# Ledger of designs, part 358: peptides against a protein of PDB entry 8OXM

Target 1, 371 residues: chain A of PDB entry 8OXM
Amino acid sequence: FKAEFRLAGGVNLPKIIDCVGSDGKERRQLVKGRDDLRQDAVMQQVFQMCNTLLQRNTETRKRKLTICTYKVVPLSQRSGVLEWCTGTVPIGEFLVNNEDGAHKRYRPNDFSAFQCQKKMMEVQKKSFEEKYEVFMDVCQNFQPVFRYFCMEKFLDPAIWFEKRLAYTRSVATSSIVGYILGLGDRHVQNILINEQSAELVHIDLGVAFEQGKILPTPETVPFRLTRDIVDGMGITGVEGVFRRCCEKTMEVMRNSQETLLTIVEVLLYDPLFDWTMNPLKALYLQQRPEDETELHPTLNADDQECKRNLSDIDQSFNKVAERVLMRLQEKLKGVEEGTVLSVGGQVNLLIQQAIDPKNLSRLFPGWKAWV

## One batch from the design tools (peptide; made by RFdiffusion4, then SolubleMPNN)

Design b2_p30_7_s3 (from b2_p30_7, 11 letters changed)
Fold by OpenDDE base, seed 1:
Structure b2_p30_7_s3 (fold): chain B 371 residues (1-371), chain A 30 residues (1-30)
Amino acid sequence: as target 1 above (371 residues)
Amino acid sequence: EKKELEEMKKKFLSEIPEKFRGIYEEMLSD
């Protein structure tokens, strides 16, 4: 272990440890404390199954459409070691770190990430119209810079172009699979980028099966496709490679409906897999700066001794699981808002929903939809 | 299971420098 640990943000956030293995290789390890690493482990298995489906299809295999997976070693119910992909960085750290973030380096006259967050927090309880206006002002004064990631890392033009395509394919694959699995919007700290491959690694998979829609500030986007995410694709944005990779991924997912339903059904009823949204998890995910002071660590889980009849919990759980399966079946049939869409129509709707400033302006400000 | 979990926890903590061990013990304390 190197004597240096980087805090990936706040006090309870994952600690990155640089470990030297017995083989002399440096391995970055993420140590998550109190995180549901079982949920991450299960979702990695689902991603491996999705990757198997994508590898079986000639069109997705030729495009190298895969979701990057990581090893999760659960050490307890609430703790364990994530083997980081060596040479990954959170996109949030690259974009909006306090000292040398790409926004500060390339756009020094734009609003600071803190100013953007403050403006959006001030309107958090206001109308959707006021949120939209402030979000548009923030976006005008906080221009995307993620194109510079590939330009900094890949100086050779041919390599740069290939890596930008790898990034775009990775975003497309993870967006569509993330939509199917209901991962919703992803915090910028929970998306890593590989500095060698330009592929994304999604971590902290604690919101799945559209449980983000039942948060105090519900999710309004099917996946994270913010301005910086789009800027990393280069001049074509969501058009061309991204759209085609989304369509080909969605085609494989829809054609694998029975397999995906069976897999998700087994997981939803696994007693070891707590995918449900609970009030504590909701508070943790959408904690306000004002609420940071009152969450004394002393809410020990002991007061779950409210013997809610196991039967009523089981019936409520079963109804939620059935609803999740029904919604998954709809997605895999291309049913959106009661209408059956083609793969191209469904992908187009999802892209439009994900990039709509009205939807982005309604997201929880802590998730930084302007980044 | 519980015993293997404790052995894995102990092994992991043994690899961590002593100055950081307390932070990881706290993170690994269920």
Scores: peptide ipSAE 0.000, ipTM 0.267, DockQ to the pose 0.022
Fold by OpenDDE base, seed 5:
Structure b2_p30_7_s3 (fold): chain B 371 residues (1-371), chain A 30 residues (1-30)
Amino acid sequence: as target 1 above (371 residues)
Amino acid sequence: EKKELEEMKKKFLSEIPEKFRGIYEEMLSD
């Protein structure tokens, strides 16, 4: 072990440890000390299965559609080592890290990340109409810059195009599989980008099976498809490659319904897999001290809102698990709002829901929906 | 259509930093 560790951002973020293996190779390891890495380990196994399904299908294999996975070695119930992808950076670190962030470098006259966050926190308890108006003002004065990631890393035009395509495929695959599994808490620090492959790595898989919808501030989007995420795809945005990769991923998931249901059922009833949202976890997720900003929301209001939403969850564990399985079955049948959709219709609905400024404006400010 | 595509290409290129414009001009000409 080298004595040098880098903090991958704020005080509660995983420690990156450089380890020399018995093979003489340096491996970066991410050490989480407080989060339940068992949930990450279980979800990585589900992602590996999804990758196996995607590799078996000729159309998804030709497109190299995969979710980037990492090895989780649980050391305890609350600690473990993640084999870190060497040369990954949080998208939030690239985009909004202080004065060196891409927004400040490329849009120096736009609002700072702090000004955007402050404006959205000021309206957090306001009407949906007021949240929408302020979100639109923030978005007007905070323009996307994530296109510059590939431009900075890949100077050759042909390599740049190939990497932008790899990024777009990675976003599509992770968005659809994340939606099927009901993966939440997709804030800018929980999504990493590989500086060599331009592929995304999703970390902190502790909000799954749509448990983000029962948070004090419910999640209103199926996945992260914010303006910077779209800007990284280039001129076509959500059209063409992204849409087709989503459709092909969804087709494989829907055709694998029995396998996915069986595996998720085993996981939901595993006594070692705590996937349920609890009050303390909900409070921790939405009271996280964001980066260095003294603007703590007043503890008293979040505690009352958390208690209300969790008192309605007085359902036996079995009823919650049954509801999760039923909702998974609906998704895999293409049932949305009581209507059976085609793969193209379902993917279109999900894209529209994910990019809708009304849905984005309702998210918790710490999710940074304007990025 | 073709004129609107050229105007969209010009608008897009105008939002790109000068150091990267040449790369995008080349890729938009193909």
Scores: peptide ipSAE 0.013, ipTM 0.377, DockQ to the pose 0.014
Fold by OpenDDE base, seed 3:
Structure b2_p30_7_s3 (fold): chain B 371 residues (1-371), chain A 30 residues (1-30)
Amino acid sequence: as target 1 above (371 residues)
Amino acid sequence: EKKELEEMKKKFLSEIPEKFRGIYEEMLSD
């Protein structure tokens, strides 16, 4: 173990630890608290099930539609290591690293990542109209550069094209499955890209089942489809390959309704899987950078038995779980805003919601919707 | 309730490919 660790973004300040294996290879490992590891492990299992469904279907199998999964290795009852796929980097580290981020390298005259964040923080408590205007100004002065990821990593044109397609397929698959599962907190540090495959790896899966909508600043997008995410797809953007891969993924999910409902039902009622949003988790996810200094890591789980009246909490929990299942069933039927949509109509609505600058401007500034 | 949850867990485990069942059984036994 190296003594140096990097903080990944997310709820228990997950520590990226470089570990030298017995093979002499350095492996980046994410060390998280027990509860976050359980959440990540459970969601990785759901992703493996989704991958099995996608492999059974001829159209999704031919397109190699998969969600990249990682191994969760529990090290102790209180800590575990996510074995990061060797050769992954957070998209935020590539795009907006303070030292040598792609925005600074390719767009040196644009606003800095810090200037963008500052401008959006200044309007955080303002009207939606003021947030939208400042977001549009930020977007105009912070142009996307993620196309350069594949261009830097893959010099051969045929390989470059194949890897850009792999990226686009990975974004599509993870976006649709992430929407079905109601994955939130998709900030630029919670999405990794594999430097060899160009596939995305989603980490920090603690915001699921649309619990991001009950945050103090609600999540307003179904998945991350920001300008840099789109720029990585190349000139076609969200059209062509991305849209078709979303539609084919959504077809498989909708045709697997009973299996997905059964899986999610088991998970929602699993007492070991705390998927519910609590005020402390909400405060932590949307903590201001200025407040990071005062939250001492001494949230020791002192077993203060706050005698939660078990009966009233159990009824409240069951009602929330039932609501989550009903909403999942609606998604799998293509019911959006009380209307039954075709697969193409549903995918189109989700894409429009995800790219809408009005929705993006309303997100928490820490989500970095301009990236 | 407890019996229904065990039946649901059994049904869930039955749909998991045999090569992964051990990991899920271990996680469901804790």
Scores: peptide ipSAE 0.000, ipTM 0.264, DockQ to the pose 0.014
Fold by OpenDDE base, seed 2:
Structure b2_p30_7_s3 (fold): chain B 371 residues (1-371), chain A 30 residues (1-30)
Amino acid sequence: as target 1 above (371 residues)
Amino acid sequence: EKKELEEMKKKFLSEIPEKFRGIYEEMLSD
């Protein structure tokens, strides 16, 4: 084992371990100490199925639309090894690292990432109007810099252009598939970028099927399309390549309705796949600094046996599963807010929802919507 | 540095369920 533990910052952040295999190959391993790696494993299988659908279609295959997948070896419900993509970095580490973050390097006169977080935490319990005003002030004093990722990594202009297109395609594919599957918790530490391919790797897939909407602070965006995510696309932003790749991905998803419904139905009723939101998971995802002191790191295995009476669980579970399937069917039909939309109309609505400062200002401050 | 790394390894291993510690101990010893 190479002794270079890069701690991804906080106590609860995944630990990156560089392992030398018996084959002499260095494999980075992400060790998650508490995350349900079975959820990640199941969602990786769903992504592989989505990739198969995208590869069968000529238009999506021509655009090389794919979601980056990784091997998950679940050792338990709470521990396991993620095959960490060697040469990936969390977008948050590149952008908002306190010492060498791109915001500090390129925008030294802007607010620090800490100042932005503090300002948004101070208004967390305030009105939506006060949150919006403070979010706009934060955004004005914290300008996007993610364009510099590709510029730093790819000095050749032709390679730079190709990698920026790969990034834009990866954002589009993962955004639309993530929306269809109802992926939540898309904070800046749960999205990695590959330093060689410029493609995104989504980790921590435990918030699925719109369960982010039932968090104490509900998720208000369909996917992460924040100012830095858009800045990485370059001058065209969400227009052109991103929009077209979203539309082509959505077209394949809508044309694969029966397959996607069947897959999700099997997963929703898999007794090994705990996709439901529980209070402890909700507390972990939206932990306040005040709450950090009381949550002993021993989430004991036994405390997940909150003995809710088995009978009331089954009826409530079945009703939630049915609602998830109904909402998935609506998305795959293009039903948004009770209206049937074209692929272009649906993609446009989702983009507008994801970039709306009113929606972004309402997110939990830990999601870092200003990044 | 070396002592801090050993303390981090020890703290890390303490967070792993006992049934899996051996795999990670073997991993962290190499």
Scores: peptide ipSAE 0.000, ipTM 0.258, DockQ to the pose 0.036

Design b2_p30_7_s4 (from b2_p30_7, 8 letters changed)
Fold by OpenDDE base, seed 1:
Structure b2_p30_7_s4 (fold): chain B 371 residues (1-371), chain A 30 residues (1-30)
Amino acid sequence: as target 1 above (371 residues)
Amino acid sequence: EKEELEKMKEEFLKEVPEKFRGIYEEMLSD
């Protein structure tokens, strides 16, 4: 271990430690406290299975459609070591770092990230119309800059083009697999980008199976496809490479329905895999700055009394698990709002939902939907 | 399982620089 640690910018203050291994290689490790690393570990296994399905299909293999995975070493139910992909940065750190973020560098006359957040927090309890108007004002005065990531990192035009394609493919694959697994919207600090490959690494997989829809501020998008994420794709945005990669990923997922259902069923009923949304987790994920003062989690050690009626909890759990499986089956059949869609129709609907400013304006302001 | 977890926790904490040990003990405490 180096004698220095950096706080990764993020909700959970993850500590980045540069470790020198016994092999003399520097490895950056993320140490997360209080995060369910078992959930991350399980979701990494699901991503590996999705990668296996994508690798078996000739069209997805030719496009190199993969989800970047990382090693999770769970050290407890609430702690462990994430092996970082060496040379990754959070998208949020690159875009909206207070000192030298890309928005400040390329758009110095736009609103600050803090001004945007403040404006959206002021309307958090307001109507959807007021949220939309303020979101549009924020978006007008906070223009996307993520195109500059590849331009800064890849000076050779041919390499730049290849890396922008790698990024676009990575966003497409992770968006569709994330939708199938119900990961929903992802906080900008929980999406890492590899500075060498331009591929995304999704971390902190604590919201899965559409449990983001039962948060105090429900998710309204199937995946994160915000303006900066789209800007990183370059001039074509969601059209062309992104759409085609989404369609090919969705085709593989739908054609693998039985396998995916069986896998997810085993995971949903794994007693070691806590995927359910609990009130404490919901509060933690959507804490307002005003609420930070009161939630000292007194670790009251009375975990003994929650041996309440195993039967009613088990029945409620089983009903939620069945609902998750039914919804997963619908997604894999292309059933959206009671209508069976083609792969192209389903992907189009998901893209439109993800980029709709009305949906984005309704997201929790802490997740920065304007970035 | 619990004993293996505690053993991995102890092995990990031994590799952590002493100045960070308390922070990691808090992070690894349930």
Scores: peptide ipSAE 0.000, ipTM 0.257, DockQ to the pose 0.022
Fold by OpenDDE base, seed 4:
Structure b2_p30_7_s4 (fold): chain B 371 residues (1-371), chain A 30 residues (1-30)
Amino acid sequence: as target 1 above (371 residues)
Amino acid sequence: EKEELEKMKEEFLKEVPEKFRGIYEEMLSD
């Protein structure tokens, strides 16, 4: 590898590295300096295992149900090389870019993304009822436009239809796999769409095993299934292809219970894999723009030697790991709210939870649940 | 230092393809 390093300045800034491979192909690599790339790497391995399970099943294989993966080479706990997702775009960037976002282009009379965010931030500390009312007003004045992604990228009607199906299948697979692994709601910038395949790539896997439920503003949805995510599926929305692909994915996951439990158990007890939510990570994930002031960059790497009394932490950690495994086992048995559901019943409940405006209105406004 | 860091962030964001700018702005937001 002749790596010409274009150093973006700053020790912790993402660096784009153009690497010439042994195949003579230039590959852009993103070196992240702040993220737990080990968590991303581990989750990519779990996704590869899920893909192997999906490839073994005839029905999921025929549908090409896969979660898109990227190569992560962790260099340390806080540094590594990501294979750059060439030919992708963040769904958030396509939808709500300030200059030329699809909402502004197709819905110029709707609220701006900023107006929506402001309205939802104003009610962030208010009642669930008031959050719901404002969310409904935002949704009424910010109509979905993600259907236009495939229409802009795929001018041939047959290709357009095929790519819309690929998108819908990708959303279904990632939603169910993401639910099983407890990824929860995904920020719109952490979901990339491939401009050639219309498949989703999930990046920044810093929240897993339902740790989003213990955030200051807890997650209330099993996965991101917002109005724009649904609009990208076209006129059928969550029905037909999406629902069937969710059911077939869930069927494979439930039938692979022992394998998934064993994999997740090994990961939960891996001392090198910090999946637990910490206060700093929680702050980072749910920071307000107004609170930008005082997080001094002096999080010295050495202050992780805060002698957390190993004994009380180990007991608390083990109890959290046990709870995660128990909840994973419940999901894989179809136990929801103390009731055993069929695959169709479980998938239906998850879809209803994910699209419920009451649940969406309770999400952290920074995650833009109206998009 | 902070102004140089912001200037370096802005210069970096100019080299980022526009379609990725929002991700990088968030990754670069402290």
Scores: peptide ipSAE 0.000, ipTM 0.253, DockQ to the pose 0.053
Fold by OpenDDE base, seed 2:
Structure b2_p30_7_s4 (fold): chain B 371 residues (1-371), chain A 30 residues (1-30)
Amino acid sequence: as target 1 above (371 residues)
Amino acid sequence: EKEELEKMKEEFLKEVPEKFRGIYEEMLSD
């Protein structure tokens, strides 16, 4: 281990440590404290299986549709080493860094990221109507800038175009697979972008199987398709390449129903894979900046008292697992809101749900739905 | 191919910030 570490941005201040391997190669390691890296490790295996399905299909293989994966070495429930993808940055750090974020650089007269967050926090306990009005005001005064990522990194026009396509394909593949797996907590610090490939790397995979919908502030979108995410696709936005890549990914997922159900069933009943939402995890994910000071000491103490009766936990767990499998089967059949949709119809509904300002305005302010 | 490349160049130049337009117009003329 080198003595030098960098703090990555984010709530848990993950430490980037440079390690020299036994092969003499320097590898950056993200040491994430307190997060259950076993959940990330399991979800990376699911993504590798999804990538295998996508590589078997000629149309998805020709489009190079893949989810970026990273090596996770869980050392304990609360510690592990993430292989830090060297040359990745959180999209939130690029977009809304207080010192030199793209919004400040390209839109200096817009609201600051702090002003946007403050306005949305002030209405957090208000009606959905008041949240929508304030969200629309925030959006009007905080215009997207993520198109500039590829323009800053790729000066050659042919390379720029190829990287913008790689980005759009990565968003499409991760959005559809993320939806099928019910992946939540897709805030701007949990999505990294590779500065060389323009592909997305999803981290912190602890909210899966739609467990984001049972948070105190429920998740209302199927995936992150916010204005900056769309702006990175260029002038066509969600039309053309993105939509076609979503449809082709969804087609492969639906045609792989039996395989995906079998995989998810094994994972849901794995006693080492805690995918269920618990109150402490819910509180941690939707913690207010004001509450950060108080919760640091108590998270160590209350692990003892959740001796709820094992029998009632097992029956409740089995019912939740069955409901997750049923909902996964519905998604893979194209059943949305009790209606069977075509692949194009299902993808269209998901895109509309993800970009709807009414859905976005209802999200927890820490998710930063205006970014 | 050439028409697709010209369309891609025009789309690119429309998206490029005004401060970079001159540099990219020069790079696209070569």
Scores: peptide ipSAE 0.026, ipTM 0.495, DockQ to the pose 0.013
Fold by OpenDDE base, seed 5:
Structure b2_p30_7_s4 (fold): chain B 371 residues (1-371), chain A 30 residues (1-30)
Amino acid sequence: as target 1 above (371 residues)
Amino acid sequence: EKEELEKMKEEFLKEVPEKFRGIYEEMLSD
C-alpha cells in the first residue's frame, strides 16, 4: 500500500488507495466506509452475467456492448475495497467542479453549478409547474459541455471518434441494463468515466429494483440521460448509435428472460442481500448535506413525507419481492403501463421518459438533473 | 462516402472550441 490516498469526489468521500499486487502491478483501490458494499458486490455479479449474455449475442458482441465492472472485496458489512479503475473520474468532478469544472471553463457566462442548485433547492417543495419553470430557466442558462471531455482527452480525430462511440455504447448498455434491474440514484458522483476508454463505471448500486420510486422524492426517470450525458454522444445525440445499442441490449435482455428472472429471484430471497428501501437509507440519500453547497436544508420539514411513504411499506417482504419479480417480468415482456411494446417502442418510451424536462424537474435537487 | 466524411468533419469543427480548432483543422487536413 502506498501511504498516499486521494479522496474521490462525492458525499461518501471514498478513499482511493494505490496497492501493489503480488503480480507487481499497481492497482488503485477505492475504500468506501460506512456503505454496505454487499449490494455493490451482488450487483457487480449481475452485471457480469449481463455481460456474458451480451457477449453470446453476435450483434451485441460486434458492437462491444459491455457494462464496466469492478471487483468488490467486502471487508465488513460497512467496509470494503473496490478495485478502482485507474484513470476514472466522476462525471460531476469533470463537469461541475467549483474551481476548474468544464461548465465554468467553456461557459463562463452561464450560471454556476451552485446557482443552479440554489434555484432548484428554493423550489423543491413547490408545485410541479413551478419546478418545471425554474428547471427550464436553469437549463437555458446552463448549457451542456460534456462533448469537451473527449475533445480534451483525445486530440487525434480518429481516436476521438472511436472514444465517443465507446462512450455512447457504454451509456446505452448501462442505461438499458440499469433500467431492467431498476437501478436508481444515478447522480453525477455515482457515474465515473474512464479517461482512456471513455466508458462509464457505475458505482453505489444501493438503489435497485425500482426502490428509487419509493424515496420521499420519487425517481421519475428510468436512467440518467441528461443534457450533458447526451452532449457527450455528439451531434447525433440519442439517435443512431445510442438508440440502436439500446435496442440491441434490450433484445438480449428480453430474450434472456428466464435466466434473468431466476437469478434475480435467488438474490431477492437471499437473507444477506438487503435490497429493500428502509427509512434511514431513504433519509440518508435525500437529506445529505452536499459537500459542495453550504445550503443545509433544515431537517424538520422532510420528516413528515418520509414517514408517510414508509408506513405504506407494511407489506410483507415476500409481497415486495413478488412485486419486484412481476415488474421485472413486465419489463422483459415489454409491458409498459399495461401495453405490450416492441423493443423499438419500449426503448423509445424509455428515452422519451429520461429526456422529458417535466420528469427531470421533479427529481431531487441533489440528483442534479440540469447536468 | 467522401462528401459525407467532409460534412461530418465540418460539423465536428463547428463543435470544437476555438482553442482546439487549429489543432483539429491541422489533423483533419492530413
Scores: peptide ipSAE 0.031, ipTM 0.522, DockQ to the pose 0.013

